Peptides against a protein of PDB entry 2AKA. Designs and how they scored, part 230

Target 1, 299 residues: chain A of PDB entry 2AKA
Amino acid sequence: MEDLIPLVNRLQDAFSAIGQNADLDLPQIAVVGGQSAGKSSVLENFVGRDFLPRGSGIVTRRPLVLQLVNSTTEYAEFLHCKGKKFTDFEEVRLEIEAETDRVTGTNKGISPVPINLRVYSPHVLNLTLVDLPGMTKVPVGDQPPDIEFQIRDMLMQFVTKENCLILAVSPANSDLANSDALKIAKEVDPQGQRTIGVITKLDLMDEGTDARDVLENKLLPLRRGYIGVVNRSQKDIDGKKDITAALAAERKFFLSHPSYRHLADRMGTPYLQKVLNQQLTNHIRDTLPGLRNKLQSQL

## One batch from the design tools (peptide; made by RFdiffusion4, then SolubleMPNN)

Design b2_p30_5_s1 (from b2_p30_5, 15 letters changed)
Fold by OpenDDE base, seed 3:
Structure b2_p30_5_s1 (fold): chain B 299 residues (1-299), chain A 30 residues (1-30)
Amino acid sequence: as target 1 above (299 residues)
Amino acid sequence: EEEEELKRILEELEEFLEELKEQQEKAALE
């Protein structure tokens, strides 16, 4: 069966061109989580490159529509820079930062206007994700005092859509009951039908504690379950540790951990990427007939 | 057959979007 994701990407691009992005309920996966939950690291691990903005506080300040496309070549393209191919992913990061600042200004504000980035790579599965700003309670810099609510309202524009799947990213080394990602997911998806749980920082949990019950879908059940991942540490990121080496370390972590060994084949970044590709593909298949009917009724 | 049907649906959606674009352009000229 031909991959449906690239076909939907064409629809997404077409909708973006006509300025109706906000009104479309296209099948998509929105990535949500608190600041420093590990969202950007998960996305970078899919690509195998460092290309997302880094820093303290609010890093992602605009929605990033990330279209991963399996290809024999490796390069990136922005919708706002048509015809320019980026082969240096540091330049990709700089372009995201520059384009963000162009729209939001110097005050580290947020904008609901997406940045559209397509990455071609032999190392990715076809997958489209919408990376959303991290939820925060504290304004930084010259941000308005109501920045928390601005971010929340922005996220709600995506996650309330019926055809939006929610990738809820939560760190294991924090109280999962207080997870910003799981809270917002529960608000808009109370039955846990559209939510995929990602548990990061499993390697940073206190000694004698584990997230086994969560990963086994016993504590906070989601229909689509939970997938644990181990991202690079901040030290590893600062030291420019190779992502391939980090993925090997992640695999070793799950295989060697007494609480997770039995789950190891259903954990880790490569498995997450595969699951997301499959779930998005199936979701597209299930939703496209309904979308056709809705659009035809508007003619 | 299911794959062919999905492709047909996608083509129909693309055609619809093109029609919407044309309508918007026409409305903008009025």
Scores: peptide ipSAE 0.152, ipTM 0.693, DockQ to the pose 0.332
Fold by OpenDDE base, seed 2:
Structure b2_p30_5_s1 (fold): chain B 299 residues (1-299), chain A 30 residues (1-30)
Amino acid sequence: as target 1 above (299 residues)
Amino acid sequence: EEEEELKRILEELEEFLEELKEQQEKAALE
């Protein structure tokens, strides 16, 4: 059943080649979160490589369809440059930046046109995510004053789709009740049926506070629940701290924390990968018959 | 058996998308 995800990747590639003219609601997971919520770090932790653009403000300016494929070899491929295999993930980062700038120009604008990136690795589970621009209220550089609304409109094109699951990334060191990710998720999924909560920055919470009630699904209940993770700090990223070491530190954090020890087996990046793989696989199984019926009705 | 059915559905969807692509290319040339 795990093999369903790579098969759906072919549909995504074909859909991207045609553009937005096909009325198909493909099963997918959209990643949403405020700026600096830790989205990029979660994705890099899945791959075990530094390959996403970094910086202040809006870093992701186009949707990134990230297709992870378990393989004996490690390399990346872009749909826009077929036949080129990337083994240096710094070159992957540079290509994302170059391809983004090619479409958006130098004004740090956004575009709804996706970048399709496939990563083959022995260290990943089969998983496809659509990384979306971080929600912001403040324009950076020469961005237009309405950039917040442009980002919101772009996100809505994905998260309003019935077959879109929502990975809502929220930092624990901020008021979760005011999380941009959870707000947009609740707007389009008021019953919490399509939303998976990810809580980052648990290691940065004030002493004497914890997110136990959230992680136990007692404060803001989601049908699909919450998973806590601990990402590398920006200092650790700049210092090129090894992701494998960071994953070990994450495991140690949950096991040693009085509020999270009992949840440790259902927390952390490796567990998140497993859950997302399973949920996406099941979601594909549940939605594909409906897509076929829709197709047949158009013939 | 269920997995085989899902694979057949995926193949049908791929064929449909390819047909749409061909139609768009033809329309762009006219």
Scores: peptide ipSAE 0.159, ipTM 0.696, DockQ to the pose 0.321
Fold by OpenDDE base, seed 4:
Structure b2_p30_5_s1 (fold): chain B 299 residues (1-299), chain A 30 residues (1-30)
Amino acid sequence: as target 1 above (299 residues)
Amino acid sequence: EEEEELKRILEELEEFLEELKEQQEKAALE
């Protein structure tokens, strides 16, 4: 069976190249969350490399279509610079920043025009995600005072689409009832049919507290459930802690934690990646007939 | 060129969908 995800990748690339990507309801997973919710860390953990822009404030300022492709080799390619293979992921980060600045300028503005990045790696499952700008209420730089609403409007262009699954990333060390990710998901998916919950920063919760009820899908139920992950701390990132070592520590965390031990086999980054691959594959299968019909009507 | 690319994609999609249907039918019968 041909992998469905690469097929959608070709469609996504083709439509992006012709500037019609925004008008297509392609089967996809949009990643949403507040600033510092851990979205970038989750994506980097899938790849096993540091390659996303870092910093304070709004880091992601354009949608990033991240296409993960299982391969024997490890390299990255951008749609906007075809034929150039990146083997240094620091250069990947720099290219994202440069391409972002090229379109948005240096004023930290946002643009709805996606960046398309494909990463080949032996350490990934086939998976496509759309990383969206982090929701924020605080303008930075020369951003307009209504930047919060501009970001929300941009996100809505993706998450309102019926073929869009929503990866809602929320930190456990904050009030989950006030999670920006879960709020926007509930707004566009009130029945929780398209939303996958990711709970980060479980290791940073106050002593005597846990997110067990959330992870067991008892507090804010989603049809597709919740998956907890433990990302590297900022200190670990600054100290260049290896992602592989961090994944081992994550596994140990869940296995050893009294509140999460019984859930350990359904937690962690590797499990999340597997679930997303399966869910996206199934979702593509279910939506492709409709996509074909739509394409036929446009030809 | 854009139209031709869309046609190629559509053709590939149609072929794939047909294969997928065949596989699903076989799996349902086993």
Scores: peptide ipSAE 0.045, ipTM 0.579, DockQ to the pose 0.065
Fold by OpenDDE base, seed 5:
Structure b2_p30_5_s1 (fold): chain B 299 residues (1-299), chain A 30 residues (1-30)
Amino acid sequence: as target 1 above (299 residues)
Amino acid sequence: EEEEELKRILEELEEFLEELKEQQEKAALE
């Protein structure tokens, strides 16, 4: 059943190649969240490598279709650069930046045209995610004044589709009731059937506060629930703290925290990855028969 | 059995998309 994800990846690549990706309702997981919500760190923690663009403002300006494939070897491939295997993940980061700039120019604009990146690794489960631009209200650089709405419109192209699961990434150190991720998810998934909540920055909450009620699915209930994670701090990233050490620290955090210790086995990045793999696999199983019927009638 | 059926569906769809791609490429050359 796990082999269904790579097969769907091939379909996704084929649709992207013919320019009809926007019209397809493929089973997928779209990642949404405000700027600095911790999306990039979550994705990098899955791979165990630093490979996403960093900086102030909007760093993701095109959808990134991230296809993780369990393999005995570790390398990355881009759909736009067929035949080239990347083993240095800094080069992967540079290629994402270069490919983004080639399409959007120097104005820091956005484009709805996806970048397709496949990562083979012994450290990943089969999983496909679509990383979307972070929601923002403040234009930076030469961005148009309506950049917020452009980003929103782009996100809506993905998250409105019935077969799209939504990974809503929200920081715990901000008011979760005003989470950009949960707000957009509620708009397109009012019954909370397609949304998986990720709560980041649990280690940065004010003393005497916790997100226990959210993580126990009592505050803003989602059918698929919430998973808490602890990402590397900016200091840790700048200090080149490795992801393995960060994952160990995350585990320790949940086990030692009075409010979270009872949830520790259902928290953290490794558990999130496992859940997403299972959720996507099951979602593919449930949606493929309907997809076949739709495609046979429309194509 | 269910997994095999799903794999067959996916393979069929992949083949169809590849054929569509080829047709588009041919049309672009004309």
Scores: peptide ipSAE 0.162, ipTM 0.694, DockQ to the pose 0.384

Design b2_p30_5_s2 (from b2_p30_5, 16 letters changed)
Fold by OpenDDE base, seed 2:
Structure b2_p30_5_s2 (fold): chain B 299 residues (1-299), chain A 30 residues (1-30)
Amino acid sequence: as target 1 above (299 residues)
Amino acid sequence: SEEEELKKIIKELEEFIKKLLEEQKKKALE
């Protein structure tokens, strides 16, 4: 039996090619979070490369379908430029920026048209994520005054679908009760059946505070639970700190922290990647019969 | 069995993808 995630990847690519992205409720994981919540860092940590646009304000302005594929070789491919293999991940970043600007123009607007990026690597598990624009309340630069609502409407097109899992990314150094990610997840998934919580910036919490109750799934319970991660600081990213070193530091953080030591084996980026692979695989298995029936009705 | 049913579904979806891509190619030639 073939892997289920690659099968869904082929479906995603086919629907993107025909411009019918919204017609089918594909089993997928949508990544949601406020600006600066650490979404980009989580995704880059999976790949082990810096390849996502960085900056102030809204960085992700189009949905990014990120398809990770375990392979003996390391390279990236875009659906919009078939046959071109990228081995320099700086060029991947530049292509994302260029392709975003091509569609949205120079006004830093947003577009619901996804960018499809596939990354082959020996260091990844098979995993597909849809990175969505970060939620914001304040327009930056030439953004329209209603940009908040445009982003919200775009997110709702994904997260309201029954077969969409939600990866809600929230920073621990902010009030989790007011997390934009958890708020939108609760709105569309009130029973917490489709939501996976990621807690970032655990290393930036005030002295004497911790997120233990959240990570133990006791404060805001989700059926699929919470996973804590520690990302590189912006200073570390600007200084080109190695992601491998950052992953080692993350492991050390959880093992050495009094509040998290007992959870250390169920925390961190590698564990998150494993859990997401398993969750997505199982979710695809559960949803494929319904998807088949829907497709047959359209034939 | 559940596994056999899943295999059938996978096969049907693969054929669907193939047809979809063929139709797209045909439209591009028109």
Scores: peptide ipSAE 0.346, ipTM 0.833, DockQ to the pose 0.540
Fold by OpenDDE base, seed 3:
Structure b2_p30_5_s2 (fold): chain B 299 residues (1-299), chain A 30 residues (1-30)
Amino acid sequence: as target 1 above (299 residues)
Amino acid sequence: SEEEELKKIIKELEEFIKKLLEEQKKKALE
C-alpha cells in the first residue's frame, strides 16, 4: 500500500501552491507548548541535526510545517525556495530565521503564514508536524502587548480543526497542572481524544519526585497517552553535544531510573517518532474517506 | 476489502491533485 503520509504531503503542497492553506482540515499533528518546553529539541532529535532557531523568549514565530521523509540521502528543501537543496543544516537554521524576519520584520512579531520545510533523511520516519509558536505571557523586544493572545489565536486556527492531532509538550520540572500545552489541548479536546502528551525534562525533576503517574496515564488521562523524553540540556546544546549520544543517554536514563524502568520500552525519542508515524498514518487512513468526499464536492 | 477501498480513494485523491495543479497552471497563464 502507498505511504499515506507522503500522499497528504502532496495534498499540502498542492494547496499551498494555490494559497488555500487556511481553509484545509488535513490530517496533521500540531505541536504546542510553552516557551522553553523543549519542542524544538524534540523535533531536532527526530532529524538528528541542529537546524531550528535558538534564543530567549519566542523562538518560533511562524508555523513550521516540518515534513520528514525517509530517504537514502540527507538534505532539506523549502517550499519558498524551490530547487535549492540544503545539505548544511546550519544554513537551514539561517534560512528559517531569514524567512521569518522577512515576513515579521525586526520587531519579533509573529505571522500565521507557515514556513514549509521538507527534510529527507535515512534517519527519520515519514512524519509531518506543524511546529507552532510557544505560548508566552510576556512580550519581548518590540512585540505588541497582546502577543499572548495573538499566539493563542494562531494556535487555535490549527488545534480547533477536527482532523488535527495535538502534540502537547510539557516540561516535567514544572507543575503539569499549569502546563500551557495541556491547558490549550483541554480547551479544544476536553475528552482527550486528539491529544498526545509529551513530557520533557524528566532528568531535571527535583530529587524524590517523578512523573510516573503522568506517564502511566493515571493523573491526567489522555486516550493516546503520554510519552516521556529526555532532551539535551542547554549546556549540551551550547556545547554541541552529539544528538546520537544524547539519544543513548536518554535510553540509559529510562532504563536506570527506578520509577521509569518498567516503562522504558514505551519512552524516549525513537519510540515517540514511531508512535507519531503510526498514529498519523492511522489517522490519515481514518480521515481519507471524508477528505475525499469533501474535496470532490469542491470540484 | 477495506484495503481495496483505500487504494481506490488514494487513486481518486491523486487524480484530484493532478487536476488541481493543472487548473492552477491554466489560471497562471491567464
Scores: peptide ipSAE 0.348, ipTM 0.833, DockQ to the pose 0.527
Fold by OpenDDE base, seed 5:
Structure b2_p30_5_s2 (fold): chain B 299 residues (1-299), chain A 30 residues (1-30)
Amino acid sequence: as target 1 above (299 residues)
Amino acid sequence: SEEEELKKIIKELEEFIKKLLEEQKKKALE
């Protein structure tokens, strides 16, 4: 049987090429989170490379369809520049920035038109994510004062779809009850059937506090549960700490922490990748019959 | 079987993708 995730990738590419993205409810995972929630770091940890734009304010200004494909070789390719293979992930970052600016201009505006990026790597599981702009209340630069609502409206185009799973990224060092990611997820998925919680910055929590109750799915229960991760700190990124070392440190963190040791085998970036791969695969299998019927009705 | 039905669906979707891509190529040549 053919891999289901690559099949959906081909559907995504085909629909993007013909401009029919808005009317399709493809099985996918949308990544949502507030600014500085650690969303970019989670995605980069999946690839094992630094390839996303960095900076203050709204960095992601267009949806990024990130298609991870397990392969013997490592390279990236964009749908908008077919035939070009990127082996330097710094060039990937630059292309994302350039393509974003080409459409949105220099005013740091947003566009709902996705960028399609496929990454082949021996270090990834098959996984497709749609990275969405970070939720913010503060306009940056010459952004319009209603940028918060523009971002929200863009997110709603994805997360309201029935076949869209939601990866809600929330920092542990903030009040999780007020998490932007969990709030939007609760709005569109009130029963918590489509939402996967990711808790970042567990290493930055105040002394004497922990997120055990959340990670055990006792505080804000989601059917698909929560997975804690520890990303590289800004200091680590600036110090050029490699992702492999960061993953080892993450494992050590969970194993050594009194509140998380018992959960350690169900925490961390590698486990998150595995869970997302499995959940997406199963979700595609469950939704394919309905997708077929819908597509046939449109033909 | 469920597996056979899934294979059928996959085949139909692959054919659909092929048609979409062919149509796109034709439009690009116009």
Scores: peptide ipSAE 0.344, ipTM 0.830, DockQ to the pose 0.545
Fold by OpenDDE base, seed 4:
Structure b2_p30_5_s2 (fold): chain B 299 residues (1-299), chain A 30 residues (1-30)
Amino acid sequence: as target 1 above (299 residues)
Amino acid sequence: SEEEELKKIIKELEEFIKKLLEEQKKKALE
């Protein structure tokens, strides 16, 4: 049987090419979180490369459809420049920035038009994520004062869809009760059926505090649960710490931490990637019959 | 079976994708 995730990738590409964008309720995972919540680091950790824009304020300004494909070779390809293979992931980053600026201009505005990026790698599982702009309350650059609401409206175009799973990324070193990601997820998924919680920055929590209750799904229960991850610190990034080394450190963190040791086998970036692959695959299987029916009715 | 049905759905969707892309090509040429 054909892999289901690649099938949906082809659907996404086709719809993007014809300008349908988010109008169709494709089975997908939307990544939501506040600015600096660690979304980009999670995605980069899946690939094992630095390739996403970095900076202050709103970094992701267009939806990024990130299609990870397991392959014997390692390269990236954009839908908007099909046929060009990127082997230098710094060039991938630059292309994202350039393509974003081409559409939004230099004012740091946002656009709902997705960028489609496919990454082939021997180090990834098949997985597609839609990275969405980080929620913010503070305009940057020439952004309008209502940028917060513009971002929210954009996110709502994705997360309100019934076939959209939500990867809610929240930092542990902030008040989780006020997590932008969990709030928006609760708004559109009040029963917690479509939401997967990711807790970042567990290593940055104040001494004597932990997120054990959240990770054990006891505080804000989600049907699909929570997975904790430890991303590279800013110091590690500045120091050019290798992602592979960071993943090893993440494993060590969970194994050695008194509050998380018992959860270690269900934590960390590799486990998250596996879970997302499985959940997306199953979700696609469940939704394809309905999708087929809807598409046939529109033909 | 469920698997057979899924295979049919996949085939239909692949055909749909093909049709969409062909239509897009035609539109781009016009």
Scores: peptide ipSAE 0.344, ipTM 0.831, DockQ to the pose 0.516

Design b2_p30_5_s3 (from b2_p30_5, 12 letters changed)
Fold by OpenDDE base, seed 5:
Structure b2_p30_5_s3 (fold): chain B 299 residues (1-299), chain A 30 residues (1-30)
Amino acid sequence: as target 1 above (299 residues)
Amino acid sequence: SSMEELKKIMEELEEFIEELEEEQEKEAEE
């Protein structure tokens, strides 16, 4: 898996060098969900590092285009800071905050202008993810009263793209029928061709309740189904519980839970990563014959 | 030539995809 995105990037660069577009638009994965749905925790689990801004309300105020690149070395690079390698992911967090504030100001406004972050790591699969602002109906602080509309418009710029996969993040401890993530996904992908449901907070469900019917794709069926994940609690994050220990705890959760044990092999962050990577691989495979034909027509 | 490089990269990518598919098939059989 290590060389796929580097190879794709080299291919894109080589097409550009001959004045052609590769049209190899790797599917971007838009991460959508309400505020506090667990989107940031899912992304941090993919990276294996704490690097996203934390706080109450709308934390993500600009789209974050996160390109993951499997590499022997671990570092991050921003498009706006060319040549600077970040090896401390706390500095990555601070740079995201600083660059966000530079454009949006101190009023907690939003901007549709993306931040582009590339992460090289031996612990990542090659993926491009887009972290998007959490959907909300309630303005906080000095946010404009139309903030819901502004967020929606921003999300639509990404999720309407035909090659965009939609990671619809919904918490298990909330009514799935009211999921903002699933509502927007259904609007732009009515056939469910591009939508994967992610259910977070399975460990925070009320006693005697479970999300079995959701995870078995029986309650609100999606064509691609649902994948349950268990993120670190805020207490675990504050206690500096590492992501490796969290992934082990997630696996143990599914294996030990009476309602989820039979689904355990199709649940958790590693399985979600595998599914997303498989979709990327399939897209590349399906696009390569067209690129080959384009190349042959230019010989 | 840039075209030869492009062909080489495409071949490398095709081979890589085939290897990934073979790995995925093996993992699915286990």
Scores: peptide ipSAE 0.204, ipTM 0.792, DockQ to the pose 0.063
Fold by OpenDDE base, seed 2:
Structure b2_p30_5_s3 (fold): chain B 299 residues (1-299), chain A 30 residues (1-30)
Amino acid sequence: as target 1 above (299 residues)
Amino acid sequence: SSMEELKKIMEELEEFIEELEEEQEKEAEE
């Protein structure tokens, strides 16, 4: 599976070399959810590193296009800093903050101009994720009063694309019927063809409550279902808890929980990564016949 | 030629997808 994206890139380059577009746009995965839904923690679990800005309110203020590339080496590159390899992911975090502030200023404004980050790692699957600003109804600090609509308009630029998968992130410790992620997903994907539900904060549910009916796809059915994940707590992040240890704790959580044990093989960050990669494979498979026909027409 | 290279890459990609599908079918039967 690790060689799929290199093959696709070579195919795109080969089409470009003959003056043709491959029309092989790899599906982008838009990560959508309310503020503090756990979106950034899901992305950091995919990378296996702490590299995203943290804080209260709107942390992500520009779209972050995160291209994951399986590689023998671990480093990051920004499109705006060509030729600079980052091996310290704290420097990656600082660069995201600096580049965000450069465009948006100090007033916590947002910009639709993406930051493009590529991460090479032996621990990632080939995926392109788009971290989007958290949906909010309440302006904070010097944010404009229409910030809710600005965020919505920004999200719509990504989630309306036919090839865009929607990773709808909702916390388990909130009413799923009120999920901002599921609301926007249902608006642009009413048939659920492109939406995957992600349930975070399963470890923060009140005693005697569980999300079993959600995870079994019985409460608010999605065509592609729901995947539960357990992210590091803020205390674990502040304590620099290793992501590998957190992934092991996530697996243990599902296996040991009476309500989730029977679902454990279809839960957790590694399973989510596998599902997303499978969607990439399916998209490529469905596009290949058209590319073959295009190639044959040029012979 | 660029066209021959393109054909080769397409064949490699098709083979790779077929292998992945076979692996997924085996995992679904387990």
Scores: peptide ipSAE 0.231, ipTM 0.806, DockQ to the pose 0.062; fails the geometry check
Fold by OpenDDE base, seed 3:
Structure b2_p30_5_s3 (fold): chain B 299 residues (1-299), chain A 30 residues (1-30)
Amino acid sequence: as target 1 above (299 residues)
Amino acid sequence: SSMEELKKIMEELEEFIEELEEEQEKEAEE
């Protein structure tokens, strides 16, 4: 069976080049979460590199279509910079920031126009994710007072599509009932058919508390379940802690924690990456007949 | 061209769907 994810990536690139991106319900995974929920850290842990913009407030201000491609070589390419290979991931970060500012201006506004980034790496599975702006209620800098609603409207353009899976990223050290990610997912997927829960910051929970009932899918059941991860702390990120060392620490966390040890083989970033690859592949297969029919009608 | 690439992808999709349909027919006959 051919790799279906690369095939859909080629479709995405072709449609982006034609300017028809808005009309196609391509099978994809949209990543949603509140500000500081740990979305960027999850994505960087897949690549094993620091390459996403960091800072206070709304960091992701445009959708980022992140195409991960398993390869013998490690480099990145942008659709807007055809033919330029990036081997320095700090330059990748700078290009995302520059391209964001080029479209949104200096006011830290948002734009629904995606940035398309492809990362080739021996350390990734084939996977395409759409990182969306973090939900926030507080305007930063010169942002318009209605920025919360602008972000919400942008997210709705992705998550309302039937072929869109939703990766809902929620921190464990906050009330899950108040999770912005799970709220928006419940609004557009009330039966929990398209939503995958990711629980971050499990290492930052108060002593004597755990997220076991959530991770066992007992508290807020999703058909596709929940996966817990342990990201690098902000101190670890600022100190440039190696992601490989962080992944080893994550594995140790789940294996050593009394509440999570029995789940450890179904937790952590490597397992999340595998599950997302499998779910996206299966979702593409299930949607292919419908995609064919839509494409034939446009041609 | 982007249009030529799109046509190629559509052909690959059609071939894949046909293979899936043939496999399903064989499984239904067994």
Scores: peptide ipSAE 0.194, ipTM 0.739, DockQ to the pose 0.063
Fold by OpenDDE base, seed 4:
Structure b2_p30_5_s3 (fold): chain B 299 residues (1-299), chain A 30 residues (1-30)
Amino acid sequence: as target 1 above (299 residues)
Amino acid sequence: SSMEELKKIMEELEEFIEELEEEQEKEAEE
């Protein structure tokens, strides 16, 4: 059985090269969440490298099609510079920033034109995610006052598509009922059929509070449920804590926490990767017949 | 060309769909 995710990756690359990115409802997972919700940290935890832009305000300003490919070697490649292998993930970060600025300018504007990044790593499962700009109400720099709506409109171009799964990333240390990710997901997926909830910052919750009811799918039920994760802290990032140590710390967190111990086997970054790989694979399988028919009608 | 690659991918997709349909038919008969 040919790996379905790599096949769809090739399809995505081909469409991106032709400039037809917007018209095809390709099976994909869009990552949505407010600014500082931990989206970039979740993605970096999959790879075990710091490679995404960091900073204040809107960091992701273009959609990032992140294609994770299990490989014996570790390197990254961009669709816009084929043949260049990046082994330094700091250079990957700089290339994302440079390519973003090339299209959007220096005003911190946004663009719907995706960046396609493929990461080969022994630490990843085959998985494709579309990282989307973080939802915000506050313009930064020279951003237009309507930037909130521009971001929303961009997100809607992805999440309204029937073949788009939604990875809704919400921080536990904020009011989950007011989560931007869960709100937009509910708007386009009112029955919670396409949405996977990710709860970040569980380690930053106030003493005596927990997200147990959310993680048990009792508060805001999603068909695909919720997965809690513990991202690397800023101290861990600055200390260049490796993925193995971060994963061990995350596992220890869930096992030692009174409210989460019973859920520990269905929590954490490794479990999230497995779930997303499985969900995407199944979703591709289910959508392929319809995709074939659409493609045949366009050729 | 990107169009040639797209055609190749479509052929691979068609083959895969046919295999999936055959598997689903077998599972439905059991």
Scores: peptide ipSAE 0.178, ipTM 0.737, DockQ to the pose 0.065

